# Peptides against a protein of PDB entry 6J54, part 15

Target 1, 223 residues: chain A of PDB entry 6J54
Amino acid sequence: NENLFASFIAPTMMGLPIVTLIIMFPSLLFPTPKRLINNRTISIQQWLIQLTSKQMMAIHNQKGQTWSLMLMSLIMFIGSTNILGLLPHSFTPTTQLSMNLGMAIPLWSATVFTGFRYKTKTSLAHFLPQGTPALLIPMLVIIETISLFIQPVALAVRLTANITAGHLLIHLIGGATLALLNINTMTAFITFTILILLTILEFAVALIQAYVFTLLVSLYLHD
Target 2, 42 residues: chain B of PDB entry 6J54
Amino acid sequence: QFQFTGIKKYFNSYTLTGRMNCVLATYGGIALLVLYFKLRSK

## One batch from the design tools (peptide)

Design b1_p12_1_s4 (made by RFdiffusion4, then SolubleMPNN; from b1_p12_1, 8 letters changed)
Fold by OpenDDE base, seed 2:
Structure b1_p12_1_s4 (fold): chain B 223 residues (1-223), chain C 42 residues (1-42), chain A 12 residues (1-12)
Amino acid sequence: as target 1 above (223 residues)
Amino acid sequence: as target 2 above (42 residues)
Amino acid sequence: ELEEALLLLLLI
């Protein structure tokens, strides 16, 4: 059991937390553009950022587009950390619920607060869906308020659970493959194939979860 | 366009203002109930 | 459509 969750323990070197370095490491992978025509790798990165930015901000008005920098930085951060976390013997900070809550709660609160500040009528009206029968209004308003407060928790838990579950599955199947190598090579080959397919899936999940997290924050901003 | 008359004009689930008023009324009602029970205890 | 998209996104 200790070996199963050992990868989720915050790493420390000489009593100092390396977590800070791990969190800052993805920033080194995205250098700032210095030229009009950059290297192919940087150009592809910028193209992807622009593509995702256009896609995510298409829903927002001009005022909502002010959040584009924040949202794009968020998706790049979460995406990069999730992808780097799939490297062997790597620690993913996004597997920590505390970190994800630390991101989700402020962003959610900011979106809700901005909604109430600039769109008070629409934000208040959002607690009551259109066309609801009059008798269900009080109960539905209460449910919607509870739903609102569950949003940041669901956002953080979704990210944490998906990334953590993926890491656990990779670890378990990886351990099973190693154990089966000495027992039955055929079954080990099957489990290894599953491991490869799972790792590919986890790369996709890592990106999807980053996208979903950012998209939901963006959606809450749109109200 | 929904033609609402009377109190339904202000408390509707179809109009934006009506929905807002309904939400405020519900919160106000809950707050009053909580206040009532708090004062009654006391 | 937005609510449906949100629900679908919540399902993922």
Scores: peptide ipSAE 0.103, ipTM 0.838, DockQ to the pose 0.027
Fold by OpenDDE base, seed 3:
Structure b1_p12_1_s4 (fold): chain B 223 residues (1-223), chain C 42 residues (1-42), chain A 12 residues (1-12)
Amino acid sequence: as target 1 above (223 residues)
Amino acid sequence: as target 2 above (42 residues)
Amino acid sequence: ELEEALLLLLLI
């Protein structure tokens, strides 16, 4: 049904796409600090960023820690867009596979090339697990190579699928509740309860997927 | 610690260098096979 | 280590 996917269509005004404005909007929610003691909201944001930064960068060396700004910006961007996407009648850019691939492929490529540049021996050795029987070496190397190339696709699809599925479920259950209001009030109440629980879950999923996406990029960098 | 002698020193699945060489050998073999079939078709 | 971490994250 066209109505099912209407929320995933890129919005336009007077023939001009407003997707650019939607993508830029989350940046306005994270202002730069101006004081030593900031507002409570800014302090909480900084605290969360510091905690996540320390957690993610603890695995990396000094050279890998140069990616801290990139990774933190990535998680903030994806997280904010996912949360804002849960608002009614809002467009979520991360539901578009093209966008997620556009993020995943360059980041994955950068991590892989960085690995080959600075850790050539280790990166090449990664295609063959330690202790592999000699007869299985060629086959396993091929499998590991294929696995490597699937990583950016899996990264993008995971984010897209989870966010899109959540939106679809909210839409379907919401539509079902409205339809059942005129048929059976009791069943409508049950479906409404499920909708509330689902929305709470989707808030968690939105943040988790942002974290997982960023973490996996970080792990690929670590090698 | 693994002690390998002969060809196993360079081609093994236990040492870092050995694993690297095995991977390179595999890619080289595949490349040669592809090249062979490409040249054969011409 | 990366493979193990990846496998765990694939479950999410």
Scores: peptide ipSAE 0.100, ipTM 0.843, DockQ to the pose 0.028
Fold by OpenDDE base, seed 5:
Formats: sequence, structure tokens, C-alpha cells
Structure b1_p12_1_s4 (fold): chain B 223 residues (1-223), chain C 42 residues (1-42), chain A 12 residues (1-12)
Amino acid sequence: as target 1 above (223 residues)
Amino acid sequence: as target 2 above (42 residues)
Amino acid sequence: ELEEALLLLLLI
């Protein structure tokens, strides 16, 4: 059991945490273009960023479009860290709840405060849906306020749980394949096939969770 | 267009201002209840 | 719209 969770321990070298270097590493994979006509790799990256930016910011007004750079950097960061985390014996910072809470709480609070600052009436009215019966108004407002405070927790836990569960499944099935190699080769082959399919699924989950995280932040901004 | 008269003009679930006032009234009511119990316990 | 989107995303 200790070996299963060993991959989630923050790595240190000479008593210094290497986590900072691991977090900064994905930024090196996305260089800024300096030419009008760039290489194919950079052009594809910029094209993907433009497409995702256009899709995510289509909901927002001109004031909300100011957040485009931050949201695009966020999706690129979470997506790249999640994909790199699927490498063998790699540490994923997004498996740490503290990391995800450290991202979710400030972004959530910023969206809530900006909403209250610029659209006070709409933000306050959001606690009560339209057409609510008069008798249910006090209870529904309380439930909606509790729901608001659950948003950052749900945002962080969703990302942490999905990435962590994927890692655990890969380790368990991977360990089972190794154990079955000497017992039954046919069952080991079946288990190995499941492992491959699961790894492909986890790549998709890694990208989806990055997208969902940024999308929810953008939706909270839109109100 | 919703035409409300009396108290329903300020406290309704259909207009933006009415919804805002309902939310503020609920928060105010909760705050008064908390203050009442806090002062009563002394 | 936001509530429906949130419910769908909560399932993922």
C-alpha cells in the first residue's frame, strides 16, 4: 500500500523541494512566437490556443474578455501538467489537493468579487432563481449561498479525484500485469490490453479535467 | 412586463430588483436572528 | 443555462 501512494509524495533533492521545478517545466514546452511565419509545431499550438480561446470567451462580454489570457494560461498549465503526470514514475502537482485549492479559491473569489463589484444587482439576484414561490424564498436563498461556497471545493476535488483515481488504477492494473506474467501469460496479456485502454482514457480525462476546470471558472465569471 | 403593486413591487421573484431585495431581506433576517440569540444568551 | 451546464459538468 505504501508503494501505491509513494508516487504522490512530493520529491525532494538535498532537502530542497523539486516541486517548483516540476511546476515550471510545462511552461518550457510552449515558447512564445517571434516570427510572423512560425514553425509547424508553434503554429499548431497557437492555432489550438486561438480556437479554445474563441470557444471559451464567446460567452463573455468585452469586460470578461480581459480574462482570456489568464484562462488560456490556466488550461494550458493544467492540461500540460496532467499529461506529463501520466509519464512513468512522474509526480503530478495536480494530484495534490492543496495545489488545486490554491488555484480554485483565488480564482473563484476573484470571479465572485468582480461580479459583486461591477454587477451587484445581478450577482445578488443570482441567489434567488426566477419564479420561486414566496414560501420557498428564504430556504432557497440559504441553499444557494451554501452552493456558492461549495463551488471552489467541488472544483478542486473534481480535478484531484479524477487524476488521482486514474493514477491509482494504472498502478493497480500495472502491478497485476506484472504479477500475472509468471502465472498465466494469457490473462497477463488481457490485463495489459486493459492497461493500454485505461492509459488512453486517462489522457482524455486529463485534458477534459483541464477544460472543465477553466470552463467552470469562466462560467462563474459570466454569472 | 410584470406589474406589481404594494409590497410585491419591492419583494418579488420575477424582477431583478425584487430578487435582490428578497436576498437582502433574508440575509438581514438571519443576521437579526443571530443577534437576538447572541444578546439573549447574555 | 449556467445551472444546467454545472449539473452536466458535475457528472464528469
Scores: peptide ipSAE 0.120, ipTM 0.834, DockQ to the pose 0.028
Fold by OpenDDE base, seed 4:
Structure b1_p12_1_s4 (fold): chain B 223 residues (1-223), chain C 42 residues (1-42), chain A 12 residues (1-12)
Amino acid sequence: as target 1 above (223 residues)
Amino acid sequence: as target 2 above (42 residues)
Amino acid sequence: ELEEALLLLLLI
């Protein structure tokens, strides 16, 4: 069992945390464009950012569109870290709950405070859904307030759990395939096929979780 | 469009202002209850 | 509608 969670231990060299360098590494994959017509890779990246920005920011007003840079950087960061985490023997910072809470809590608080600052009436009204019976209003308001405070936790836990579970599953199936190679080659081939399909799924999950994280932050901003 | 008269105009679950007032009233009620129990404990 | 969408996203 120690070997199962060994991949989630924060790597250190000579007692110094390399986690900082690992977190900063995805930034090198997105160079700033210097030309009007960039390389194919940069053009694809810009195209993807443009598409996602148009999709996510279409809901927001002009004041909300000021968050476009933050949200796009967030999705690129989480997405890149999640994809890089699927590389063999790589450490994924997003598997650490502390990392995800460190992102979720400030972003959530900023969105909530921004909502209360500019849309006070709408934000206060959000604690009571429309059409609620009068007798259920106090209870529902309390539940909605609790729900609000659970949002950053749920946001962080969702990302952490999905990425961590994917890695654990890959390790378990991978270990099973290796163990079955000497026992039954046919069964090992089946498990290996499952492993390949699972890795493909994890690539999709990695991108989806990045998108969902940023989308939820965006939706909290919109209120 | 919902037309409310009387107290329902200020406290309703359909209008934005009504919902806001309901939320504020709920928080105010909770605050008063907490204050009551705090003062009663003394 | 937005709340329903949010709830659906929370279930993923």
Scores: peptide ipSAE 0.130, ipTM 0.849, DockQ to the pose 0.028

Design b1_p12_2 (made by RFdiffusion4)
Fold by OpenDDE base, seed 4:
Structure b1_p12_2 (fold): chain B 223 residues (1-223), chain C 42 residues (1-42), chain A 12 residues (1-12)
Amino acid sequence: as target 1 above (223 residues)
Amino acid sequence: as target 2 above (42 residues)
Amino acid sequence: SLSEVLFFLFFL
């Protein structure tokens, strides 16, 4: 059904793309702190950023910690866009594979290039797991090379698929609930309960996918 | 910790340098095979 | 919250 995917069409106003404004909107939710003791909202945001920053950057050296700003901004962007996408009649840019590829490919390439630039020996050694039998070395090196190039695609597809599937499921169950209101009230109530539970789950999924995306980028930077 | 002698010292799957050399050797072998087929087709 | 879900449901 064409109506099923209507929410995933990039919104335009009189031919002008509104998607640009939608992408920039989450930036307004995270104002820069201007006081030593900020309000409760900014304090919570800064606290979360500090916790996640300490957790993610713990595996990186001093040079790797220079990526902290980029990685934290990435998780905040993806997380905020995913959460905002759960609002009614909202468009989630992260449901677009092109958007996620646009983030994944440059970040992945940057991590790979920085790895080869500063840790050439270790980066080349990563194409061969330790302890591999000698006869399997050529094949495994090829597989690991292919696996490396699949990483940016996997990052983009994972985020896109999880968010899109969640939105579709909410839409389908929501539509089913509305359709069952005039058919069977009891079944409609059960379906509505499932919708509530699913919505709560999708909030968690939205944050988890943002975290996983950023974490994997960070891990690729490390090794 | 690992002690290797002979060619295994440079090509092994346990040491960092050995793994690197194995990867380079694999890429080199593939490059030579591709080059061989290209030259053979001429 | 329930009110938020209901609001979302009505606009699905």
Scores: peptide ipSAE 0.044, ipTM 0.788, DockQ to the pose 0.016
Fold by OpenDDE base, seed 3:
Structure b1_p12_2 (fold): chain B 223 residues (1-223), chain C 42 residues (1-42), chain A 12 residues (1-12)
Amino acid sequence: as target 1 above (223 residues)
Amino acid sequence: as target 2 above (42 residues)
Amino acid sequence: SLSEVLFFLFFL
C-alpha cells in the first residue's frame, strides 16, 4: 500500500533533498550553554547528559572514557530524531535501515578494532568461552565468530524495526479510527484510546531504542 | 590459577593464552582447509 | 481541544 509507506519515503522538493535538513535539525534543539546558570530547559538537558554520561561511562577506563563525547552525541541524535519522527507528516531518518547500518557498522568496527588494538589477547580469547570441552572448541569458535559479525546487523535492525513498526502501527490504527468514525463511533472511540496508549508507548520506545543502541556500542567497546 | 603441562599449556580453554592459541589454531585450520580446496579446484 | 485532536488525526 503506497499510502502506508509514503511516510517512509525520503522527502524531496523538485528533486532537492530535504532529508539533509531534517537530519541536521535536531542539532538546533541543543544549543551550547553560555551562562554559569542557564535556563531551565538547558539545565535539564545538561543534567540528563551528565546522568547518562556517568551511567554509561562508569564501566570504562580512562581510555574508554574518551568515547564519551561521541556516545553522548549519538544517543542525543538518535533520541531526538526518534522523538521528532513522531510528529505528524514528519520523516524519521532512523526508519531507514541504510542509515542505521551506516551508524552501526562503523561504530561496531571501531569498537572491535579498538579491542584488538589494545587488548589483543583478551579479544581473541573471547571467541572461546572458558571451560569449553576440547572437542567443541572449533565449532564454538566458529559460532562466536558468526555472533560477532551479527552484532552490527542486529544493532541496526533492532533500531529500524522498533521505530518502523511503531510508526506503522500509529498510522494503521489512526487510519482505522478515521474509517470507523463513519461506521461505528463506539469502536472508533476504542481504537482512538488504543492509539493514544500506543503513541505514549512509542515515545518511550523512541528513547529506549536510542539508549539501547548507544549502550550496546558502549558495551562492545568495553568487551 | 591453572597449571598445565605439555601441549595443554599452550592449548587449553581455561587460561587466556590457551584460549587465544586455540582460536588462532582454529582459524589457521580453517584457512588451510580453504587453501586446500582452492588449490584442489585449480 | 477536541478539534485539535481531530486535526492531529487527519495529519497522521
Scores: peptide ipSAE 0.023, ipTM 0.772, DockQ to the pose 0.014
Fold by OpenDDE base, seed 2:
Structure b1_p12_2 (fold): chain B 223 residues (1-223), chain C 42 residues (1-42), chain A 12 residues (1-12)
Amino acid sequence: as target 1 above (223 residues)
Amino acid sequence: as target 2 above (42 residues)
Amino acid sequence: SLSEVLFFLFFL
């Protein structure tokens, strides 16, 4: 199904990868405010960023709040790229597992190492849930250790799978709608309605996945 | 609230230090087992 | 309709 997966191929122009420009493009949509009272659009953006920052950083102490810039930039980046990816004929870098792993692994590693550095006792203790029967301690520690290493993979795969699946469904239903236009108009209308509803859902999914990704990184930092 | 004496003072699943020690002991045991099998095979 | 136009823009 070459046509099905064509949208997930990294685009190139004249042999030059334009994916880098696509990755950098969302940054243009979020200009830094320079005035005390900016335009309504910028003010709304800053307000949303402030709201999300308050929600996410409420879990952390002052030491953890140093990560606020990183986490907020992450959620804005993933969210914006996911939303832009729903535009017609657009390429979403977050559909690439390599990119998501490239984000997940370093961030996860940073959170884990930060935890071990500043909260060594607590971090080590997290490998053993409180109140575990003595006989289950060795096995449970092993399981928790394995679980720890699965976290970055799960984080990357979750984001990739959710975004990719949404795109695939949109393409499939859209293609089916086009195919049914000349066969059965009524069914084509139904599939088109489903497509619209799905597209709306995917907008929500795009934001949710960005939030979940960032939230989980934040939670790993908090341990 | 929990009062432990003896070995349970250092190795328990309730206190932070106890949990840490249990984890370290587990890792140490696994490391020793791996080392044992490595030396045995060689 | 706008939805139809957008739909065709998606898949043309």
Scores: peptide ipSAE 0.031, ipTM 0.779, DockQ to the pose 0.015
Fold by OpenDDE base, seed 5:
Structure b1_p12_2 (fold): chain B 223 residues (1-223), chain C 42 residues (1-42), chain A 12 residues (1-12)
Amino acid sequence: as target 1 above (223 residues)
Amino acid sequence: as target 2 above (42 residues)
Amino acid sequence: SLSEVLFFLFFL
């Protein structure tokens, strides 16, 4: 049990938390452009950021466009950390629920408060769907209120669960392949193939979860 | 545009203002209910 | 290289 979850323990060296360095490391992979025509790597990164920004910010007004920098930085952070977490013997901060709650709760709160500040009537009206029968109004308002408070929890748990489950599955299948090497070589080869396919899937999951997390934050801002 | 008369003018599920008032009324009712039970137990 | 990737995947 401890061996299975050993990869999820926060790494420390001499009592000093290395987690801070791990969280800051992805920032080094995205340098700021300093030239009119940059290197191919930087150009591709900027192109991807611009493409993603255009797609995500298309639904927002001019005031919502101010959140573009925050949302783009968020997707880059989560995406890069999730991808780096797939390296062997690596630690992913996004597997920690505390980390994801630390991102979800403030961002959700900011979107909710922004909505109430600039569009108070519309925000309050969202607690009651249009055309609701009169008898269902009190119950539905309560349900929608509860739904609102579940949003940050669902946002954090979704990311945590998907990334953690992926890591656990890779470890289990990897351990099975090693155990089967001396028992049945053919079965071990099949299991190894599954491990490769699973790893490819986890790369996709890592990017999808980053996108979904950022997209939901942006949608909460729009609503 | 919806044309409502009486109490439905202020409390309806179709207009923006009506929906807002319904939400506020619901919260107010819950708050009063909580206050009543809190004062009753003491 | 592909061989390196496979080697690392083996130790995951």
Scores: peptide ipSAE 0.030, ipTM 0.769, DockQ to the pose 0.015

Design b1_p12_2_s1 (made by RFdiffusion4, then SolubleMPNN; from b1_p12_2, 7 letters changed)
Fold by OpenDDE base, seed 4:
Structure b1_p12_2_s1 (fold): chain B 223 residues (1-223), chain C 42 residues (1-42), chain A 12 residues (1-12)
Amino acid sequence: as target 1 above (223 residues)
Amino acid sequence: as target 2 above (42 residues)
Amino acid sequence: DLAEALLLLLLL
């Protein structure tokens, strides 16, 4: 079963980690605009960024708006890496839990500390939901505290699991299709159709997971 | 709007200040319990 | 938490 997970091994060349280059590659797809009226590709990218920024940052105050660059870069990075990962024989860095934890933990900690720094009363009050019966207060505060610390883990695992599961499914269905070609061509055709539908779904999942990751970071910032 | 009197004014689950105080009281209680068991073990 | 739960439900 090593073949199933072979695509998730961090690629190296001559012992050198080329994964760093793979992580940096999506940055080349988003060049900085230089003209007042750019080409169609850059214009549509900027429009999408503007659209998503308006929607995502609308809930934040002026101090929260300072995070717009970070959050937009985050969604573009995760989204681009996820989409590029769906290319044949591509390595997706976001399938690595270490990668996603490396993003989730600092961002989560930054949002939590920012909350405690500027909204101390509200942040502390957030550990107790409104309207809680008095007898349940201690237990619920403990649970909410634990929930807070689970947030970065859940954020990383959600992204990792969704992308990894998608790749595994594509691999499994693809392998099944190839195996069935010589056994039953009709069944292989059905399996291939499912594979196509699954790949389309994974494109959507790739974008949704990027959005959800960024959105949750934004929500944590909002407290 | 909720109107509380007495201890409920400071410790309630509805007002922001009340919720904050409840959280702090809970953490304080846990800290005291941990301290108690730590001192008892010595 | 509710927003997160709703998001998770939307993702399923």
Scores: peptide ipSAE 0.106, ipTM 0.836, DockQ to the pose 0.027
Fold by OpenDDE base, seed 3:
Structure b1_p12_2_s1 (fold): chain B 223 residues (1-223), chain C 42 residues (1-42), chain A 12 residues (1-12)
Amino acid sequence: as target 1 above (223 residues)
Amino acid sequence: as target 2 above (42 residues)
Amino acid sequence: DLAEALLLLLLL
């Protein structure tokens, strides 16, 4: 059991937390443009950011579009950390629920508070769906209120569980493949094929979870 | 467009204002119930 | 909410 979860322990060197360096490392992969015509890598990065920005901000008004910088930085941070976490013997900060809650709760609170400040009537009305029978109104308002408070928890747990489960599955299938090499080479080949397919899937999941996390934050802002 | 008269004008599940008032009424009712039980327990 | 349900499926 200890060997299974050893990769999720926060790494330290001589008692110094290198987790801070790991969290800051993705920022070095995305340098700011300095020229009118930038390097190919920077140009591709800016193009991807612009495409995702246009896609995510299409549902927002001018006031909501002010969140574009924050949401784009969020998706880049989560996406880069998730992808880097798939490297062998790497520590993924997004596997820590404390980190994801630290991102989800403030962002959710900000979206809810901005909704109540600028769209008070609409935000209050969202606790009751249209066309609800009069007898079900009190119960439905209660469950919708509970649903609202579950949102930040679901947001954090979703990201943590998907990334953590993926890493565990890669570790388990990888360990099984190594164990089967000395027992049955044919079965080991099958498990190795599954491991390759799983690693490809986890690369996709890493990006999808970053996108979904950011998208849901934006949708909460839109209400 | 739904045209409601009387109490249904202010407390309906179709209009924005009606939905808001229903939500506020439910929260107010719950708050009063909680207050009642809190005062009764003392 | 539908997105949340679909994401729960992706969690599997």
Scores: peptide ipSAE 0.063, ipTM 0.830, DockQ to the pose 0.029
Fold by OpenDDE base, seed 2:
Structure b1_p12_2_s1 (fold): chain B 223 residues (1-223), chain C 42 residues (1-42), chain A 12 residues (1-12)
Amino acid sequence: as target 1 above (223 residues)
Amino acid sequence: as target 2 above (42 residues)
Amino acid sequence: DLAEALLLLLLL
């Protein structure tokens, strides 16, 4: 069992946290544009950023678009870390719940706070869905309040669980394929095929989870 | 457009202001209830 | 052998 979760242990070298370097590493993969027309690779990267930015910010007004830089940096960070986490012997910081809570709680609190600051009436009214019967108002307000506080937890847990589960499945199926190679080559081939398909799926999941995380933060900002 | 009169004008589930007031009233009621039990336990 | 190598690469 320890071998299954060994990949999720925060790596240290001589007591020094290598995690810091791992967290900072994705930033090196995204160079800043220096020219009006960059190389094809950088141009594609910027194009993708612009597309995602336009898609995510379409929900927001001009005031909400001030968060564009933060949200885009967030999706790039989570996406890059998740993809890098699929490399062999790589540690993904996003598999740590503490990391994801560290992102989710401040961002969520900021969105809620900004909502109360600039859209106080709408934010308060959001606790009560429109058209609710008068008798259900107190109960529903309480439920919606609880729901609000669950949002950052759900946000962090969703990301952590999906990434962690994916990694765990890859290791489990991979280990099973190795074990089956000496027992039955045909079944090992089947499990290996599943492993490949799963790995492809995890690449998609890695990006989707980054998108969902950022989208939900953005959605909470929109209220 | 709903035309509410009286108390329903201020406390309704349809208007933005009405919804806000309902939420505030709910929180106020809970706060008063908590305060009541806190004072009762003394 | 190739499958093993790929599998090892994935499991590393």
Scores: peptide ipSAE 0.021, ipTM 0.763, DockQ to the pose 0.015
Fold by OpenDDE base, seed 1:
Structure b1_p12_2_s1 (fold): chain B 223 residues (1-223), chain C 42 residues (1-42), chain A 12 residues (1-12)
Amino acid sequence: as target 1 above (223 residues)
Amino acid sequence: as target 2 above (42 residues)
Amino acid sequence: DLAEALLLLLLL
């Protein structure tokens, strides 16, 4: 068990947490453009950021567009950390539930409070779906209230569980393939093929989870 | 547009104001129940 | 050999 979860232990050097450096590292991959026409790599990066920004912020009004910078930074951070986490010997901070809760709870709280502050009537009315029978109103309001409080937990757990499970599967299947190399080469080849497909899937999952996390925060901001 | 009269005008699941009032009423009811049980135990 | 190398790389 210790060997399986060894990659998820927060790395420390001389008793000092290196996690802070790991968290800050993705920021170095996104330099600020200084020219009107930058290098192709930076231009592509900025183009991708603009595309994702336009897509996510399309549901928001001009007032909601104020959150664009924060949401884009969030998706870039989570996406980059998840992708970098697939590198050998890399520590993925997003596998730590504490980190994801640390992001989810404040962002969720901010969106909820922003909604109640500027759109109080709509936000309160959101606890009751339109057309609900009168007898079900009290129960449904309670359920929707509970659902609201589950949102930050679900947001954090979803990200943590998906990334962690992916890492575990890659290690388990990888270990199995290595063990089977000397036992049955044909079976090892099949297992290796599965590992490759799984790795490709995990790259997709890494990006999808970043997108879903940011999208849900954005949706909570809107409604 | 829905035309409601009486109590249904203020407490309905179709209008925005009606929905808001229903939510507030439910929270108020729960708060009163909690208060009742709290005062009862003392 | 390539598969083994890739496997080792993935398991590092």
Scores: peptide ipSAE 0.023, ipTM 0.764, DockQ to the pose 0.015

